# Ledger of designs, part 159: peptides against a protein of PDB entry 4XPM

Target 1, 160 residues: chain A of PDB entry 4XPM
Amino acid sequence: VMLHSKNVKGFLENTLKPYDLHSVDFKTSSLQSSMIITATNGGILSYATSNNDVPKNSINEINSVNNLKMMSLLIKDKWSEDENDTEEQHSNSCYPVEIDSFKTKIYTYEMEDLHTCVAQIPNSDLLLLFIAEGSFPYGLLVIKIERAMRELTDLFGYKL
Target 2, 67 residues: chain B of PDB entry 4XPM
Amino acid sequence: DIKGTIAFDTHGNVIESTGVGSQRIEDIGDLSKVTLDAEGFAQVQGDSLLVHLYKRNDITLAVYTSA

## One batch from the design tools (peptide; made by RFdiffusion4, then SolubleMPNN)

Design b2_p24_7_s4 (from b2_p24_7, 10 letters changed)
Fold by OpenDDE base, seed 1:
Structure b2_p24_7_s4 (fold): chain B 160 residues (1-160), chain C 67 residues (1-67), chain A 24 residues (1-24)
Amino acid sequence: as target 1 above (160 residues)
Amino acid sequence: as target 2 above (67 residues)
Amino acid sequence: KTFTHKEKILGKDLGKKEVDLSLP
């Protein structure tokens, strides 16, 4: 399986869009960040951020990327620990899901004032990671990431 | 008159909240235990409000109204 | 908090109100 970086980047950018629940007076903010990272070391393969006003190659961009690297590593480490902890897998922060007969788990993690969720792309060495503001409900994040993964079937089984 | 809403999943995590529902997230623990009818509906009263529950596809919507 | 079960009054009317979880 070949990862097309530009296509993946565009996909991740689309995931940044907020949920507008038309049935009720509720609308989320945009995701702060959306990433595909390696499950092995938390390395970022692709990412998108909602703050696009930062000039390219600026110090602010570098700091932003460094922050993403730190967050991705921390979340990967926590994810790895939870994957080896049966108790954590049965907590309300873990959602076992099945997509087209492929099983995976969605984890929700609080990072300071941010709401995050991460899921292993089924049978792959890749994790999909969403970072949102604290106002973004965890339950909705889970639905969002599950639906996003359904659009990444080409990455199912991807090995590094 | 609708005073607010809470939608939550089977893990008790919030999907959305509006109005008074946003201030009553703690109700999810109790609301999740309410017995729904065969069509996924129930009504319960608590703290001077009537709560209308509707569950579909593992999502429960609680609508708060006046009693 | 405690909740008391009440008879169904508006339940079916709420069935028409679906949470729209469509992706943007």
Scores: peptide ipSAE 0.028, ipTM 0.708, DockQ to the pose 0.060
Fold by OpenDDE base, seed 3:
Structure b2_p24_7_s4 (fold): chain B 160 residues (1-160), chain C 67 residues (1-67), chain A 24 residues (1-24)
Amino acid sequence: as target 1 above (160 residues)
Amino acid sequence: as target 2 above (67 residues)
Amino acid sequence: KTFTHKEKILGKDLGKKEVDLSLP
């Protein structure tokens, strides 16, 4: 399986869009960031951000990207720890799910004032990571990432 | 009339909230313990509000009304 | 033990909502 950066980037950009329930007066903000990272080192393979106001090649852009790299690494480390901790896997921050007979886990993590959600793409060396503002409900974030993973079946089993 | 809503999952995490529900997220702990009928429905009196509970597809919707 | 029309819609909608997350 070949990872095509153009297609993946566009997919991640679409995940940034806010969730609208329609039936009630409830709509989320856009995700701050959406990323596919390696489960091995936490390296970013592809990412999208809602912050389009940062000029290219600016020091602020560099700092923003560096911050994403830092957060991805921290979340990967926490995820790795939890994958080896039975107690953490049974906490309310862990959602075991099954997609087309493939099993994975969705984790929610508080990162400073941000709400994050991460899940291993089934049988792969890749993690899907959403970063949102603290106002984004965790329960909805979990639903969002599960639905997103269902559209990434081509990456199931992807090995580096 | 509806004063607000809270939708939450089986882990007690919020999915959505509106109106007075947004100010009563702490109610989820108690609401999650309420026994629902065969249709996934229950009513609970909370303070000055009546809470209507409806569970479907592992999501619980709490609707706050007066009376 | 009865639901209003709005409450019924809310219950149905929570279980049916879809978001376009397809690959481009």
Scores: peptide ipSAE 0.022, ipTM 0.786, DockQ to the pose 0.023
Fold by OpenDDE base, seed 5:
Formats: structure tokens, C-alpha cells, sequence
Structure b2_p24_7_s4 (fold): chain B 160 residues (1-160), chain C 67 residues (1-67), chain A 24 residues (1-24)
């Protein structure tokens, strides 16, 4: 399986958009970041961020990327631990889901004042990771990432 | 009239909140224990507000009203 | 906090108020 970097980047950028719930007077903020990372090492394969005001190759950009790398690694480590812990898989922070007969789990993690959500792309060595502000409801974040994964069927079964 | 809302999932996690509901997320623990009727509906009194519960497709909507 | 069951005084048709979870 070959990853199409341009398509993936565009997809991740699209996931940044906030939920505007027209049925009620509620709208989320944009996601801070959306990433596809490796389940093995937490390496970032692709990412999108709402903060696009930093000049390319600037020190601020480097710091921002480094922060993403740190967060991705931390979340990957926590995810790995939970995948090896039956009790954690049955906690309220874990959502078993099935997409087109493929099973995966969605985890929610609080990181400082941020709300994060991570899920293994079914049968793959890849994780989809959303990072949002604390005002972004976890339940909605879970729904968002589930819906997003349904659009990544081409990555199902992807092995590094 | 409606003072606020909370929508939450089967894990008790928030899907959305508006109005007074945004300040009453802690109510989810108790609201999740309320027995709903065959149509997924219940009305309960909490503090000074009446809460109308409606559940469909594993999503529970709590509507806070004065009456 | 505790909740006490009350007599139903409003309609049960809250389906129209269901959350629209469609992506923008």
C-alpha cells in the first residue's frame, strides 16, 4: 500500500474544521492539530495544524513541530500501554468500534488543558490523532474521529 | 423555557452543552442513572430546574427548563 | 446532586431537538 501524502495532508486539514451543531446553539473550536503517526514509534507521517501564522523554517515553527512530536510520542506511549491493559480497554476512556467489519478502539486522553483522541487505523501500524482545546467535548471528539476513520479505508491494513 | 442542554454518550462523555448545561456537566453521573420510559423519555427535578431526558441511538439529551 | 422524578408536563417529542452530528 502506498500513501498519497498530498491526499492525506488535505484530509487532515479538513478534519481541523469545527463542528457546527445546527440542531442546537453549539459550535466547537477548530482542532489544534490532526495527525497520522506510527503506532511503533509515534513518528509523525503527516499532520495539519490550525496555527498557520508561523513563517516556514522559523524558530517558532520548529518549536511548534517539536511540541507536536512530543505530544504524539506521549500519546502513542499511553496508547501502547492501554492496548496491553485489559482494564484500560474497558474504561470510559475507550470506545470499541467497528468500521466495515474492521475493529478498532478509540481512546480519549487529557493532556494538560487539551482534549486528545487517538485511534488505530484498523489492522494498521498507523494511529489517527486529534488534538483539541478543552472546550471540545470528548463525546463529540470521539464521533469526529470515528467518522474520519471511515474515510481512510485505503489505509486499513497498512503495515510499516 | 429552555435554559440549557447537555448531550452525552453511553460513556458519560459530553457531546455538546449549551446554556446552564455547560455549568452542570457533573449532572451526567446522576442523569445517566435515570430510568427512561419505553420511548426513551423522562422528566426529573434537579435543583431549581426541571430536566427533560430523551435518549435515542445511545445519545442522551438533557434539556433544562424552569418548568 | 439528586434528581426527583416529576410528572410529565411537556411533550415527549424531543426528537426534533436531536443533535445533528454531521460534519460541516
Amino acid sequence: as target 1 above (160 residues)
Amino acid sequence: as target 2 above (67 residues)
Amino acid sequence: KTFTHKEKILGKDLGKKEVDLSLP
Scores: peptide ipSAE 0.026, ipTM 0.647, DockQ to the pose 0.059
Fold by OpenDDE base, seed 4:
Structure b2_p24_7_s4 (fold): chain B 160 residues (1-160), chain C 67 residues (1-67), chain A 24 residues (1-24)
Amino acid sequence: as target 1 above (160 residues)
Amino acid sequence: as target 2 above (67 residues)
Amino acid sequence: KTFTHKEKILGKDLGKKEVDLSLP
């Protein structure tokens, strides 16, 4: 399977959009970041950020990218630890899910004042990572990432 | 006359909150223990508010109203 | 007191929103 970087980027950009629960008059903020990273070393394969107003090649952009790299690595490390810890897999921070008969887990992590969630794309060497503000409810964040993964079936089983 | 809402999942994590519900997230611990009827409904009196519970697709909605 | 019609709709809508939640 060939990864089309532009298609993946567009997908991630779409995941940034807020969700509006009209029936209860609740609307989320946009995600701060959405990324596909490697499960092996936490390297970023593709990413999208809501702060698109940052000029390219600016110091602010560099700092932003560096921050994303740091966060992705930290989350990957925590994820790796949890994947090898039975107790963590049974905590309230772990959601086992099944998509089209493929099993994976969604983990929620608090990073400072941010709410994050990460999930291995089923049977792949890839992780999908959402980073949101603290006002973004964890439960809804989990639902969001689960639904997003359902649109990434072409990446199921992808190996590096 | 809805005063607020809380929706939460089976892990007790918040999905959404509005109104007074946003200030009563701590209620989830108690609300999650409430026995629902066969239709997934329950009512619980709390302080000056009545909480209406509805569960569907493993999501519980708590609606806060006046009694 | 039972659930009002509006409250029942909210519950149904929540369930529907959960099921229908997809990428924007």
Scores: peptide ipSAE 0.019, ipTM 0.731, DockQ to the pose 0.044

Design b2_p24_8_s1
Fold by OpenDDE base, seed 3:
Structure b2_p24_8_s1 (fold): chain B 160 residues (1-160), chain C 67 residues (1-67), chain A 24 residues (1-24)
Amino acid sequence: as target 1 above (160 residues)
Amino acid sequence: as target 2 above (67 residues)
Amino acid sequence: SELLDAILEEINSADFTPPGPLTY
């Protein structure tokens, strides 16, 4: 089984869109980044960003990609630690969830001034990772990644 | 009249905030401890404002109004 | 409440449907 790279990319791009509620006067920014990374070493398999269009191969584009690589590795490391720490799994930064009888956990991590959340795609070697501005509430970020995860059933059980 | 809102989850993390609610995120600690009735409703006098609490599907909504 | 119901409806209406199959 192989990943359909273009469709995965398209999915991640769709997750970038902000919330704009009308029942209350509340709206978010777009996600800064959305990624699927490997749980084994934090390698990026696919990503999407809402950053302004930057020329290819420019220093700004290179720095942006390098920053994503660094963040993905750091978050993967923290996730790995927490998966082996029962105390961390009972903190307010861990959300056990079940999707169609498949269990996983959503973790929230502060990365400097950014709000991030990550979840293992059930029974897979893959992690879904959202990176947002600090103004994006964690509670809503968790809801967002849970809803997004429900659309990734094709990847449940995916092994590298 | 509604002066603001805070919606938060069972972990005490914010889902949304508006108006005076955005300035009262620290209230979540106390509001999360309030006992709701069978309909998932409660009222709390925080200060000069009255807080109306509603809970459904693990989401709590606090609506701030004048006392 | 009607307001909470409305908030929940808006949040749950978000669409993340992929453009096609994610594997082949």
Scores: peptide ipSAE 0.760, ipTM 0.960, DockQ to the pose 0.927
Fold by OpenDDE base, seed 1:
Structure b2_p24_8_s1 (fold): chain B 160 residues (1-160), chain C 67 residues (1-67), chain A 24 residues (1-24)
Amino acid sequence: as target 1 above (160 residues)
Amino acid sequence: as target 2 above (67 residues)
Amino acid sequence: SELLDAILEEINSADFTPPGPLTY
């Protein structure tokens, strides 16, 4: 089984969209980035970023990708540690969830001034990772990634 | 009249905030301890504002009004 | 609460449907 790179990329790009509520006067920024990474090594399999003003193959693009690689690895490491820490799994930063009978957990992590959340795609070797500005509320970020994950059933059980 | 809102989850994390609610995020600590009725509703009088609490599907909405 | 219902509806209305199959 192989990933359909274009469709995965398209999915991630769709997750970048901000919330703009009308029932209340509240809106968010777009996600800074959205990624699918490996749970084993933190390697980026696919990513999308709201900073699309960077020319392809430019030094700036390389730097941005390198930054994403660094962040993904750091978050993967935190996630790995927390997955082996019962106390962390019961903290306010961990949300156990069930999607169509599949169990997973959503973690929130502060990365400098950024708000991030990560979740293992159920029964898979993959993580979904959202990176947002600090103004993006964690509670909403968690809801966002949960809703997004529900659309990743094709990846449930995906093994490297 | 609604002066602001705070929506938060069971972990006390903000989902959204507006108006005076955006300046009163610290209220979540106390609001999360309020006992709701069978319909998921409560009212809490604080300072000059009345807080209307509604809970559904693990989301709590606090609506701040002047009365 | 109608307001809470409206908020929930808006949040849940976000569409993250992939453009196609994610695997082949």
Scores: peptide ipSAE 0.762, ipTM 0.961, DockQ to the pose 0.923; fails the geometry check
Fold by OpenDDE base, seed 2:
Structure b2_p24_8_s1 (fold): chain B 160 residues (1-160), chain C 67 residues (1-67), chain A 24 residues (1-24)
Amino acid sequence: as target 1 above (160 residues)
Amino acid sequence: as target 2 above (67 residues)
Amino acid sequence: SELLDAILEEINSADFTPPGPLTY
């Protein structure tokens, strides 16, 4: 089984869209980035970013990609540690969730001034990772990634 | 008249905030301890504002009003 | 609460449907 790179990319791009509530005067920024990474090594399989104005192969683009690589590795490491830590799994930063009878966990992590959340795609070697500005509230970020995860049934059970 | 809102989850994390609610995130700690009625509703009188609490599907909404 | 219902509906209305199958 192979990943459909274009469709995965398209999905991630869709997750970048901000929330714009009309019932109350509340609007978020777009996600800074959205990624599918490996749970084993933190390698990026696919990513989308809200800033696509950077010329391709420019130093700024390379720096941004390298930054994402570093962040993904760091978050993967933290996730891996927490998955082996009972206390961390009971912290306010861990949300146990169930999707179609599959159990997984959503973790929130502060990275510099950014808000991030990560979740293992059920029974897979993959993690879904959202990176947002610090103004993006964690409660909504968790809801966002949970809803997004429900659309990833094709990846449930995906092994590298 | 609504002066602001805070919506938060069972972990006390903000989902949204508006108006005076954005300046009262610290209220979540106390609001989360309020006992709601059978319909998931409560009213709490604070300093100068009345807080209307609504809970559904593990989301609590606090609506701040003058009365 | 009508307002809470509205908020919930807006949040849940976000569309994350992939453009097609994610694997082949």
Scores: peptide ipSAE 0.761, ipTM 0.960, DockQ to the pose 0.928; fails the geometry check
Fold by OpenDDE base, seed 4:
Structure b2_p24_8_s1 (fold): chain B 160 residues (1-160), chain C 67 residues (1-67), chain A 24 residues (1-24)
Amino acid sequence: as target 1 above (160 residues)
Amino acid sequence: as target 2 above (67 residues)
Amino acid sequence: SELLDAILEEINSADFTPPGPLTY
């Protein structure tokens, strides 16, 4: 089984879209970035970013990608630690969820001034990771990643 | 008339906030302790605002009104 | 609450459908 790189990236790009509610006067910014990374070493398999005006192979692009690599590794390490810590799994930063009888957990992590959340794609070696501005509320971020992950059934059980 | 809203989850994390609700995020601590009726409803009188609480599917909505 | 129902509907209506199969 191989990943369809273009479709995976397309999915991640779709997750960048902001919420714009009309029932109440509330809207968010776009996600800063959305990634699928490996649970084993935090390597980035696919990513999308709202900063699409950076020239290819420019210094700014390199710095941006390097920053994503750094964040993904740090979050993977924190996730790994929490998966082995029962206390952290019962904190307000951990949301146990079930999707079509598959169990996983959503974790929220503050990364400097950014709001992040990460979840293991059920029974897989993959993590889905959202990075947002600090103005993006955690409760909504959790809902967003849960809803997004429901569309990743093709990746349930994916092993590297 | 609605002066603002706060929606929050069972962990006390904000889902959305508007109007005066955006400046009253600290209310979530107390609002989360309010006992709701069988229909998931309660009213709490605050300072100058009345708070209407609605809960469904583990999401609580606080609606702030003047009366 | 009609308002809460409306909020929930808007949130749940977000479309994250991939452009195609994620594996081959």
Scores: peptide ipSAE 0.760, ipTM 0.960, DockQ to the pose 0.916

Design b2_p24_8_s2
Fold by OpenDDE base, seed 4:
Structure b2_p24_8_s2 (fold): chain B 160 residues (1-160), chain C 67 residues (1-67), chain A 24 residues (1-24)
Amino acid sequence: as target 1 above (160 residues)
Amino acid sequence: as target 2 above (67 residues)
Amino acid sequence: SELLDKILEEINSFDFTPPGPLTY
């Protein structure tokens, strides 16, 4: 079984879209980045960013990708630590969730001035990672990644 | 009339905030301790504003009004 | 609460459906 690169990319691009509520006067920014990374070493398998105005293969594009690689590795390390720490799993930064019959956890991490959340795709070697501006509320970010995760059933059980 | 809103989860994290609610995020600490009735409703006087609390599932909505 | 119901409905209306199968 192989990943369908284009469809995975398309999914991640769609997750970038902001919330624009009409029942109340509330609107978020777009996600800065959305990624699927490996739980083993934080390697990026697929990613999407809200700013696509940077020319391909330019130094600016390379720098932006390198920044994502660094963040993904840092978040993977923190996630790994928390998965082996009972106390951290009971903090306000950890949300145990059940999708269908599968259990996973959503973690929120503040990275400099950014709000991030990460979750292991159930029974897989993959993590879904959202990176947002600091103005994006954590409670909504958690809801967003949970709802997105529910559409990744094709990846449940995916092993590297 | 509604002066603002705050929606928050069981961890006390904000889901959305509007109007005066955006300036009263610190109220979540106290609001989360309010006992709701059987239907998930409560009213709390907060400063000069009345706070209407509604809970459904794991989300609590605080609606700020003048009365 | 009618307002809370509307908020929940809007949040849940976000479409995350992939453009196609994620694996082959």
Scores: peptide ipSAE 0.755, ipTM 0.960, DockQ to the pose 0.921
Fold by OpenDDE base, seed 2:
Structure b2_p24_8_s2 (fold): chain B 160 residues (1-160), chain C 67 residues (1-67), chain A 24 residues (1-24)
Amino acid sequence: as target 1 above (160 residues)
Amino acid sequence: as target 2 above (67 residues)
Amino acid sequence: SELLDKILEEINSFDFTPPGPLTY
């Protein structure tokens, strides 16, 4: 079983879209990045970014990708540590969730001025990672990744 | 006459905020302790504003009004 | 609350449906 690169990419690109509530005067920015990474080493399997203004094959593009790699690795490391830390799993930064009888956890992490959240795709070697601006509320970010995760049933149980 | 809103989850993290609510995120600590009725509703008189609290599906909405 | 219901509806209306199968 292999990942369908194009469809995974398309899914991640769709997650970038902002929330624009009309019932109240509230709108978020787009996610800066959305990624599927490995839980084993934090490697990026697929990613989407809202920063499409960078020319292809430019130095800025390379730098941005490198930055994503660094953030991915750092978040993966924090996630790994927290998965082995009972206290961290009971903090306000950890959301135990159940999706169709599958249990997972959503973690929120502050990365400098960015808001991030990460969750293990149930029973898989994969993590879903959202990176947003600091103005993106954590509560909504958690909802976003939880709802997105519900559509990743194809990846439940995926092993590298 | 809504002056603002704050929606927050059971962890006290913001889901959305508008108007005066955006400047009163710190109120979540106290608002989360308010006892709601069977319909998930309560009212709390704050400073000059009345706070209407609604809870549904583990999400709490605080609506700030002048009355 | 009608307002809370509307907020929930709007949040839940976000479409995360993948364009197709994620594996092959």
Scores: peptide ipSAE 0.755, ipTM 0.960, DockQ to the pose 0.914
Fold by OpenDDE base, seed 3:
Structure b2_p24_8_s2 (fold): chain B 160 residues (1-160), chain C 67 residues (1-67), chain A 24 residues (1-24)
Amino acid sequence: as target 1 above (160 residues)
Amino acid sequence: as target 2 above (67 residues)
Amino acid sequence: SELLDKILEEINSFDFTPPGPLTY
């Protein structure tokens, strides 16, 4: 089987939308970026970004994409290390979760001034990665990626 | 008269904050130690604010009020 | 808590449904 690139991209674009709570006076920013990357090499299979103000083919666009590639690789490396570290798996930055009887973990990582979280799509070679501004609270970011993950059942067990 | 709120998870990470709650994130450490009743409720008197605690589905909500 | 219930409902109302199958 192959990834349906258009539908995956569309899914990621939808995840960018902010939370706007009306019960309380609270609203987040949009996610800066949302990506599906390989767990093996940190390669980006699909991505979406809220920064659409950058002209196409501009140097700023190229730099932005390159930055995403670098962040993706760094986060993949951190994730790989933590998956083999019992201490890190018991920190407050690791959330074991179960989706439809499949187990996975959500990790939060601070990348300079950005808040990120990453999770392995259950039994797959893929990671879902959210990158947000520092104002986006980690607890809500974890909830967001967990809820998003529940809609990725087509990718459960996906192997490269 | 709600002066602010903090919602946080079982790891002590913020889910949302408003009003005075946004300036009282450090309270999570102590609030997380409060024993809730069978309905997931507790009330804690602070220095100047009253804190109402509610818990459901691993989310704790702290509501700050006067008196 | 009525307020907590409302918060939970709002958080859970976010729609992540993909536009179609993610594989073929």
Scores: peptide ipSAE 0.755, ipTM 0.960, DockQ to the pose 0.913
Fold by OpenDDE base, seed 5:
Structure b2_p24_8_s2 (fold): chain B 160 residues (1-160), chain C 67 residues (1-67), chain A 24 residues (1-24)
Amino acid sequence: as target 1 above (160 residues)
Amino acid sequence: as target 2 above (67 residues)
Amino acid sequence: SELLDKILEEINSFDFTPPGPLTY
């Protein structure tokens, strides 16, 4: 089984869209980045970013990609630690969820001034990772990644 | 008139905030301790504002009004 | 609460549908 790169990319790009609530005067920024990474090494399999103005092969693009790689690795490491830490799994930064009888956990992590959340795609070797500005509230970020995860059934059970 | 809102989850994390609610995120600690009735409703008198609490599906909405 | 219902509806209306199969 192989990933359909274009469709995965398209999915991640869609997740970047902000919430704009009309019932109340509340709207978010777009996600800074959305990624699918490996749970094993934190390698980026697919990613989308809100900043698409960077020329291809530019130094700025390289730097941005490198930053994503670094952040991905850091978050994967933290996730791995938490998955082996009972206390962390019971903290307010961990949201156990069940999707179609599959169990997973959503973790929130502060990365500098950014708000991030990560979740293992059920029964897979993959993690879904959202990176948002600090203004993006964690409660909504968790909801966002949970709802997004529900649409990743094709990736449930995906093994590297 | 609604002066603001705060919606938060069972972990005390904000889902949305508006108006005066955006300036009262610290209220979540106390609001989360309020006992709601069978319909998931409660009212709490704050300083100068009345807080209307509604809970459904693990989301609590606090609506701030003058009365 | 009608307002809470509306908020929930709006949040749940976000479309995460992939453009197609994610694997092949």
Scores: peptide ipSAE 0.755, ipTM 0.960, DockQ to the pose 0.917; fails the geometry check

